# Peptides against a protein of PDB entry 3JWR: the designs that were tried, part 240

Target 1, 323 residues: chain A of PDB entry 3JWR
Amino acid sequence: TRELQSLAAAVVPSAQTLKITDFSFSDFELSDLETALCTIRMFTDLNLVQNFQMKHEVLCRWILSVKKNYRKNVAYHNWRHAFNTAQCMFAALKAGKIQNKLTDLEILALLIAALSHDLDHRGVNNSYIQRSEHPLAQLYCHSIMEHHHFDQCLMILNSPGNQILSGLSIEEYKTTLKIIKQAILATDLALYIKRRGEFFELIRKNQFNLEDPHQKELFLAMLMTACDLSAITKPWPIQQRIAELVATEFFDQGDRERKELNIEPTDLMNREKKNKIPSMQVGFIDAICLQLYEALTHVSEDCFPLLDGCRKNRQKWQALAEQ
Target 2, 298 residues: chain A of PDB entry 3JWR as posed
Amino acid sequence: TRELQSLAAAVVPSAQTLKITDFSFSDFELSDLETALCTIRMFTDLNLVQNFQMKHEVLCRWILSVKKNYRKNVAYHNWRHAFNTAQCMFAALKAGKIQNKLTDLEILALLIAALSHDLDHRGVNNSYIQRSEHPLAQLYCHSIMEHHHFDQCLMILNSPGNQILSGLSIEEYKTTLKIIKQAILATDLALYIKRRGEFFELIRKNQFNLEDPHQKELFLAMLMTACDLSAITKPWPIQQRIAELVATEFWEQGDQVGFIDFVCTQLYEALTHVSEDCFPLLDGCRKNRQKWQALAEQ

## One batch from the design tools (peptide; made by RFdiffusion4, then SolubleMPNN)

Design b2_p18_7_s2 (from b2_p18_7, 10 letters changed)
Fold by OpenDDE base, seed 5:
Structure b2_p18_7_s2 (fold): chain B 323 residues (1-323), chain A 18 residues (1-18)
Amino acid sequence: as target 1 above (323 residues)
Amino acid sequence: SELEEYQEVLKELEEFAL
């Protein structure tokens, strides 16, 4: 395609020029082509292209295929969300120095997972999918959408001309797919809530050890969540704009809940309760975000900008809640 | 309170993970 030809022929700017190592990164001013160029740079600077013998054209096609399989009519859970999740992963690996703690296969899996974790997202949560008796709810009992996202990821990886994993051995391929699946499933916030206590306790007791396979898996899950939620860490103007996108999508779900399911939406999904957004954001930060970024900063002190950003945004939301 | 409502959301999320 013309798009593929343009991407494959383009000069890829440095990570410094693209600012993709910055935790404060914003994609708002980037074109779709520039987001694809950033993605190529992430794969290249993590040595994934060289180590796994990826063909440049195949990588370009894969990126465009992933981007194409996000919906344009979804306010928040779109290509830009996936791209920002992957950028936060890249920043955590590079600037946060987590790269030195992981294998090349783990890094490969995490980057693919971050880009793929919300593929074909429909702008509704698992609760809506279940209550609407959607066909997907018949296939999976829990983490319904995350299973679907993984299935979409696998479909793309196996599509002709998109096989970025063709340079892997059979064992490397199996390992990579296992980690991708675990990482995508870990983005279910319900699973995060279930598992985070074990992680925090290991940190508290100073017993956290990445050489333990179970603790490694747990860490990768926590890191995925930290990147997925990273909008809460962004500079305040960026945070506000993203919060508006999230609210738009939630209100669209609430409107559908009223119309299609004849139920009253929760305050989070209720357009009439938009005045509660600041206090709900404070509650979200306190209940979900702060402890995670504190624990991540304990594993790698260079991740402090994520924690600092989260704390600063809490103060801003609290000030709005008091008005 | 808004915190109580968020706790309800968290509880619902936990129920879906079971």
Scores: peptide ipSAE 0.026, ipTM 0.692, DockQ to the pose 0.077; fails the geometry check
Fold by OpenDDE base, seed 2:
Structure b2_p18_7_s2 (fold): chain B 323 residues (1-323), chain A 18 residues (1-18)
Amino acid sequence: as target 1 above (323 residues)
Amino acid sequence: SELEEYQEVLKELEEFAL
């Protein structure tokens, strides 16, 4: 395609020029082509292209295929969300120095997972999918959308000309797919809530050890969630704009719940409760986000900008809630 | 095959996916 030709022929700017190592990064001013260039740079600077012998054209095609399989009519869970999740992963690996704690296969899997974790997202949560009796709810009992996202990820990886994993051995391929699946499934906040206590306890007791395979898996899950939620850490103008996108998508779901399911939506998804957004954001930060970024910062102190950003945004939301 | 490898991965992740 013309798009593939343009991407494959383009000069890829440095990570410094693209600012993709910054935790304060914003994609708002970037074109779709520039987001694809940023993605190429992430793979290159993490040594994934070299270590796994990726062909440039195949990588370009894969990136465009992933981007194409996000819906344009979804306000938040679109390509830009996946891209920002991957950028936060890249920043955590590089600027946060987590790269030195992980294997190349784990890094490969996490980056693929971050880009793929919301593929074909429909702008509705698992509860809506279940209550609407969607065909996907017949296939999966738990983490319905996350299973679908992984299935879409696998479909793309196996598509002709998109096989970025073709340079891996059979064992490396199996390991990578396992980690990708675990990482995508870990983005279900219900699973995060279930598992985070173990992680926080290990940190609190100073018993956290990445050499333990179970603790490694747990850490990768927590890191995925930290990147997926990273909008809450952004500078206030960026955070506020993203919160508007999230609210738009949630209100669209609430409107569908009223119309299609004949139910009253929760306050979070109720357009008439827009005035509760600031207090709900404070509650979300306190209940979900703060301990995660505290624990992540304990694993790597260079991740502090995520924690600091989260704390600053809590103060901003609290000030709005008091108004 | 990729399909066989996928099936093995699914089996290993059965407990995690629940």
Scores: peptide ipSAE 0.015, ipTM 0.549, DockQ to the pose 0.037
Fold by OpenDDE base, seed 4:
Structure b2_p18_7_s2 (fold): chain B 323 residues (1-323), chain A 18 residues (1-18)
Amino acid sequence: as target 1 above (323 residues)
Amino acid sequence: SELEEYQEVLKELEEFAL
């Protein structure tokens, strides 16, 4: 395609030029082509292209395929969300120095998972999918969308000309796919809530050890969530804009819940409760985000900008809630 | 072939995902 030709022929700017190592990164000013160039740079600077012998054209095609399989009519859970999740992962790996704690296969899997974790997202949560009796709800009992996202990821990885993992041994391939699956499934916030207590307790007791396979898996799950929620850490103007996108999508779901399911939406999904957004954001930060970024910062102090950003945004939301 | 082995791995993963 013309898009592939343009991407494959383009000079890929440095990570410094693209600012993709910055925790404060914003994609708002970037074209789709520039987001793809950023993605190439992430793979390159993590040594994934070299170590796994990725062909440039194949990587370009894969990136474009992933981007294509995000819906354009979804306000938040679109390519830009996935791209920002991957950028946060890249920043956490590079600037946060987490790359030094992980294997190349784990890094490969996490980056693929971050880009793929919301593939074909429909702008509705698992509860809506379940209650609407969608065909996907018949296939999966829990984490319905996350299973679908992984299926889409797998489909793309195996599509002709998209096989970025073709340079891996069979064992490396199996390991990578296992980690990708676990990482995508970990983005179900319900699973995060279920598992985070173990992680926080290990941190609290100073018993956290990445050499333990179970703790490694747990850490990768927490890291995925930290990147998935990273909008809450962004500079305030960026945070506000993203919060508007999230609210738009949630209100669209709430409208559908009223119309299609005859259900009164929760305050989070209710556009009539827009005035509750600031207080709900404070509640979300306190209940879900702060302890995660505290724990992540404990694992790697260089991740502090995520925690600091979250704290700053909490203050901003609290100030709005008091008005 | 490696391709066939990859396809088997994919099948196993798909079955596990169901």
Scores: peptide ipSAE 0.024, ipTM 0.573, DockQ to the pose 0.025; fails the geometry check
Fold by OpenDDE base, seed 1:
Structure b2_p18_7_s2 (fold): chain B 323 residues (1-323), chain A 18 residues (1-18)
Amino acid sequence: as target 1 above (323 residues)
Amino acid sequence: SELEEYQEVLKELEEFAL
């Protein structure tokens, strides 16, 4: 395609020029082409292109295929969300110095997973999929959408001309896919809630050890969630704009719940409860986000900007909730 | 074939299905 030709021929700017090592990064000013260029830079600067012998054209095609398999009519869970998740992963790996704690296969898997974790997202959560009796709800009992996202990820990775993993051995390929699956599934917040207690307890007791395979897997899951939720850490103007996109998508779901399922939506998805957004954001930060970024910062102190951003946004949301 | 190897990998990954 002309898009592929343009991407493949383009000079890829440095990570410094693209600011993709910054935890404060915003994609709002970037074109789709520039987001693809940023993605190439992430693969390159993590040494994944070299270590796994990726062909430039194949990587370009894969990125464009991933982008194409996000829906444009979804307000939040689109390519830009996946891209921002991957950028946060990149920043956590580089600026947060987590790269030094992981294998190249783990890094490869995490980056692919971050970009792929919401593929073909429909702008509705697992609860809606279950209640609507969608065909996907018959295939999977738990983490319905996350399983679908992984299936889409596999489809793309194995599609002609998109095989960025072709340079891996069979064992490396298996390991990578295992980690990708675990990482994508870990983005189900329900699973995060179930597992985070173990992680926090290990940190609290000073028993956390990345040399333990189980603890490594647990850490990768927590890191995925930290990147997936990273909008909450962004500078306030960025956070507000993203929160509006989230609210738009949730309200669209709530409207569909009323129309299609004949149910009253929860406050979070109720357009009429828009005035509760600030207090709900405070609740979300306290219940889900703060302890995660505290624990992540304990693992790597260079991740502090995520925690600091989360704390600052909590204060901003709290101030709005008090008006 | 690459397809057969892929299918074998997928079967192994089913062990991680939730």
Scores: peptide ipSAE 0.020, ipTM 0.565, DockQ to the pose 0.028

Design b2_p18_7_s3 (from b2_p18_7, 10 letters changed)
Fold by OpenDDE base, seed 1:
Structure b2_p18_7_s3 (fold): chain B 323 residues (1-323), chain A 18 residues (1-18)
Amino acid sequence: as target 1 above (323 residues)
Amino acid sequence: DELEEYRKILEELEEFAL
């Protein structure tokens, strides 16, 4: 395609030029091509292209395929969300110095997972999928969408000309896919809520050890969630804009819940409850986000900008909730 | 057969289904 030709022939700017190591990064001013260039840079600077012998054209095609398999009519859970998740992962690995704590296969898996974790997202949550009796709800009992996202990820990875993992041994491939699956599934907030207590307790007791395979898996799951939720850490103007996208998608779901399911949506999904957004955001930060970024900062102090951003946004949302 | 090896990998990955 012309798009592939353009991407494959383009000079890829440095990570510094692209600012993709910054936790404060914003994609708002980037074209789709520029987001793809950023993604190439992430793979390159993490040594994934070299270590796993990725062909440039194959990587370009894969990135474009991943981007294509996000829906354009979804307000938030689109390519830009996946891209920002991956960028936060990249920043956490580089600027947050988490790269030094992980294997190359883990890094490869996390980056692929971050880009792929919401593939073919339909702008509705698992609860909607269940209540609508969607065919996917018959295939999977829990984490329905996350299983679908992983299936889409596998489909793309195995598509002709998209096989970025072709340089891996069978064992490396197997390990990578396992980690990708675990990472994508970990983005189900329901699973995060169930598992986070173990992670926080390990940190609190100063017993956290990345050399333990179980604790490593737990950390990767927490890191995925931290990147997936990273919009809450962004500078306030960016946070506000992203929150509007989230609200738009949630309200679209709520409208569908009324129309298609004949149910009253929750306050979070209710367009008529826009005035509750600030207080709900404070609640979300307190219940879900703060402890995670605190714990992550204990693992790597260089991740502090995520925690600091989250705290600052809490104050901003609280101020709005008081008006 | 690369396809058969792939199928085996997928079957093993099903054990991680929730």
Scores: peptide ipSAE 0.027, ipTM 0.580, DockQ to the pose 0.028
Fold by OpenDDE base, seed 2:
Structure b2_p18_7_s3 (fold): chain B 323 residues (1-323), chain A 18 residues (1-18)
Amino acid sequence: as target 1 above (323 residues)
Amino acid sequence: DELEEYRKILEELEEFAL
């Protein structure tokens, strides 16, 4: 395609020029081509292209395939969300110095997972899928959409001309896919809520050890969640804009819940309750985000900008909630 | 058949469900 030709022939700017190492990064001003260039730079600067012998054209095609398999009619859970998740992962690995704590296969898996974790997202949560009796709800009892996202990820990775993992041994390939699956499934916030207590307790007791395979898996799950939720850490103008996108998508679900399921939506998804957004954001930060970024900062102090951003946005939302 | 290989891999990976 013309798009592939343009991407494959383009000079890829440095990470510094693209600002993709910054925790404060915004994609708002970037074209789709520029987001793809950023993604190439992430793979290159993490040494993934060289270490796993990726063909440039195959990587370009894979990126475009991933991007194409996000829906444009979804307000938040689209390519830009996946791209921002991956960018936060890149920043955490580089600027946050997490790269030094992980294997190349783990880094490869996390970057692929971050880009792929919401593939074919429909703008509705697992509860809606279950309540609407969608065919996907018959396949999986929990984490319905996350299983679907992984299925889509695996399909793309095995598609002709998209096989970015073709340079891996069979064992490396299996290991990578296992980590990708675990990472994508970990983006279910229900699983995060279930598992985070173990992580926080290990940190609190100073017993956290990345050499333990179980603790490594737990950390990768927490890191994925930290990147997935990273919008809450962004400078206030960016945070506010993203919060509007999230609210739009949630309200669209709430409207469908009324129309299709004949139920009154929760406040989070109720368009009539938009005045509660600031207080709900404070609640979300307190209940979900703060402890995660505190724990991540404990693992690597260079991740502090994420925690600091989260704290600053809590203050901003609190000020709005008091008006 | 890449599709069949995909399906086989998916089945093998189900043992790693969380």
Scores: peptide ipSAE 0.016, ipTM 0.550, DockQ to the pose 0.030
Fold by OpenDDE base, seed 3:
Structure b2_p18_7_s3 (fold): chain B 323 residues (1-323), chain A 18 residues (1-18)
Amino acid sequence: as target 1 above (323 residues)
Amino acid sequence: DELEEYRKILEELEEFAL
C-alpha cells in the first residue's frame, strides 16, 4: 500500500526528537504516520529489531496492521490508546530503567502486548458483552474482551507479511506468545484487583524478587496495568482531554445499555452523572492507581514521574470535586 | 461517603473490567 511504502521509506527520527522517552508524552499533535514512526523507534531502541532479526518492511506492515485493527469509531479504546500504552511501556523501560530488569523476550512480549492489548475494542466493557449475549461471551466466561484482543493479536502475528516473530526459535516464539497472552489478560482490571494484593505485600515485606518466575509474571502484569492506566499520570491538560474521551466512550455505552438492554447504567456510564466525574476520578485514583504507582516506584525509583503525575492529578480532580 | 464511592468503583471494575 502507499501507506506502507511511505512508512518503510521514511527516516525514523530519534527517540529524543520524538520525545517518546518522556512520561509526559502526548500524541495529540502526531499524525498516524508519526505514531507508526514512534513505534518503529521503540522496537529499534529496545534492540528488538536487531536481536530478533526483524525485517523493516515486515515490522512496518505489522504496525500498520495493528493500527488498522483498532476501530476509528471508538472514542478512547482506539489505536491512540494502544500507542500511548506502548509509549508508557517504552518510557518505563528506558527512562524508568526497567529494561535492565527484564529479558529481551519479556520486553518484546510487553511491547507487542501493549500495542495489541485492546485490538478490535468495541467501546464497551466485558459486562456489556456478557449482558448483550454477544457471541464472544459464549467463547469466554472471564476476561472476554482480553481473550478476543489476544486472538486478534495472534491473528495479525500469523498473517502473511506481518510475522515479526519469524526470527525467533520455536521455543522463543512459544515463550513470547505465553507472555503476550498473560500481559493482555492482565489488562482486565478485575484480574488486577484480584492479584495486586500479592504484589503490594511482596513490596511491603521487601520480599519482591524478579528472579522468581511467579513474581516476574506478577510484575509484568502490574507493569501492563500501570501503562494501560498511564493517562491518569499525564500533565493536567492531557489528563483532562483523555478523561473526556473516556467519559464519552462510557456514556456511549450507557446510552446503548438504556436503548439495547433496557438497563440503567452505573454512574460511571451515566451521561446524567457527568457532574460526578471529578469525584469518581479521585475515587479511581485512590482505589486503583496510587498504590500501583507507589509499588512500581519502589521497584524502580526512576518511575517516580508516574506516581507524581498521579498525585498531582488527584489534587486537580479533588479541587474540581469541591466546586 | 468516599468509602462507598470507592466500593462502588471497585465493584464496577471487578464486574465490568473497565
Scores: peptide ipSAE 0.026, ipTM 0.707, DockQ to the pose 0.081
Fold by OpenDDE base, seed 5:
Structure b2_p18_7_s3 (fold): chain B 323 residues (1-323), chain A 18 residues (1-18)
Amino acid sequence: as target 1 above (323 residues)
Amino acid sequence: DELEEYRKILEELEEFAL
C-alpha cells in the first residue's frame, strides 16, 4: 500500500526528537504516521530489530496491521491508547532502567503485548460482554476481552507479511507467545486486584527477587498494568483530556446498558453523574494506582516520575472534588 | 465516601475474577 511504502521509506527520528523516553509524553499532536515512526524507534532502540533479525518492511506492515485492528469509533480503547501504553513501557524500560532487569525475549513480548493488549476493543468491559450474552462470553468464562485481544494479536503475528517473529527459534517463539499471552491477560483489572497483594507483600518484606520465575511473571503483569493505567500519571492537562475520553467511553457503555440491557449504570458509567468524576478519580487513584506505582518505584527508583505524576493528579482531582 | 463507588467496583471485579 501507499501507506506502507511511505512508512518504510521514511527516516525514523531519534527517541530524543520524538520524546518517547519521557514519562510526560503526549501523542495528541502526532499524526498516525508519526505514531508508527515512534513505534519503529521503540523496537530499534530496544535492539529488538537487530537481535531478532526483523525485516524493516515486515515490522512496518505489522505496526500498520495492529493499528488497523483498533476501532475508530471507540473513544478511549483505540490505537492511541495502545500506542501510549507501549510508549510508557518504552519509557519504563529506558528512563526507568527496567531494561537491565529483563531478558530480550521478555522485552520483545512486553512491547508486542502493550501494542496489542486491546486489539478490536469494542468500548465495553467484560461485565457488559457477559451480561449481554455476547458470543465471546461463550468462549471464555473470565478475562473475555483479554483472551479476544490475544487471539487478534496471534492472528496478526501469523498473517502473511506480518511475521515479525520469524527470526526466532521455535523455543524462543513459544516463550515469547507465552509471555505475550500472560501480559495481555494481566491487563484485566480483576486479575490485577487478585494478584497485586502478593507483589506488594514481597516488596514490603524485602523478599522480591526477579531471579525467581514466578516473581518475574508477577512483575511483568504489574508492569503491564502500570503502563496500561499510565494516563493517570501524565501532566495535568494531558490527564484531564484523557479522563474526558475515558468518561466518554464509559458513558457510551452506560447508555447502552440502559437501552440494550435495561439496567441502571453505575455512577462511573452514568452520564448524569458527571459531577462525581473528580471524587471517582480520587477513589481510582487510591484503590488501584498509588500502591502500584509505589511498588514499581521500589523496584526501580527511576520510575518515580510515574508515582509523582499520580500523586500530583490526586491532589488536582481532590481539589476539584471539594468545590 | 471517595472510595465507596470503587469499593463496589472492586467487589464486582473480585467476584468476576473467581
Scores: peptide ipSAE 0.025, ipTM 0.683, DockQ to the pose 0.074

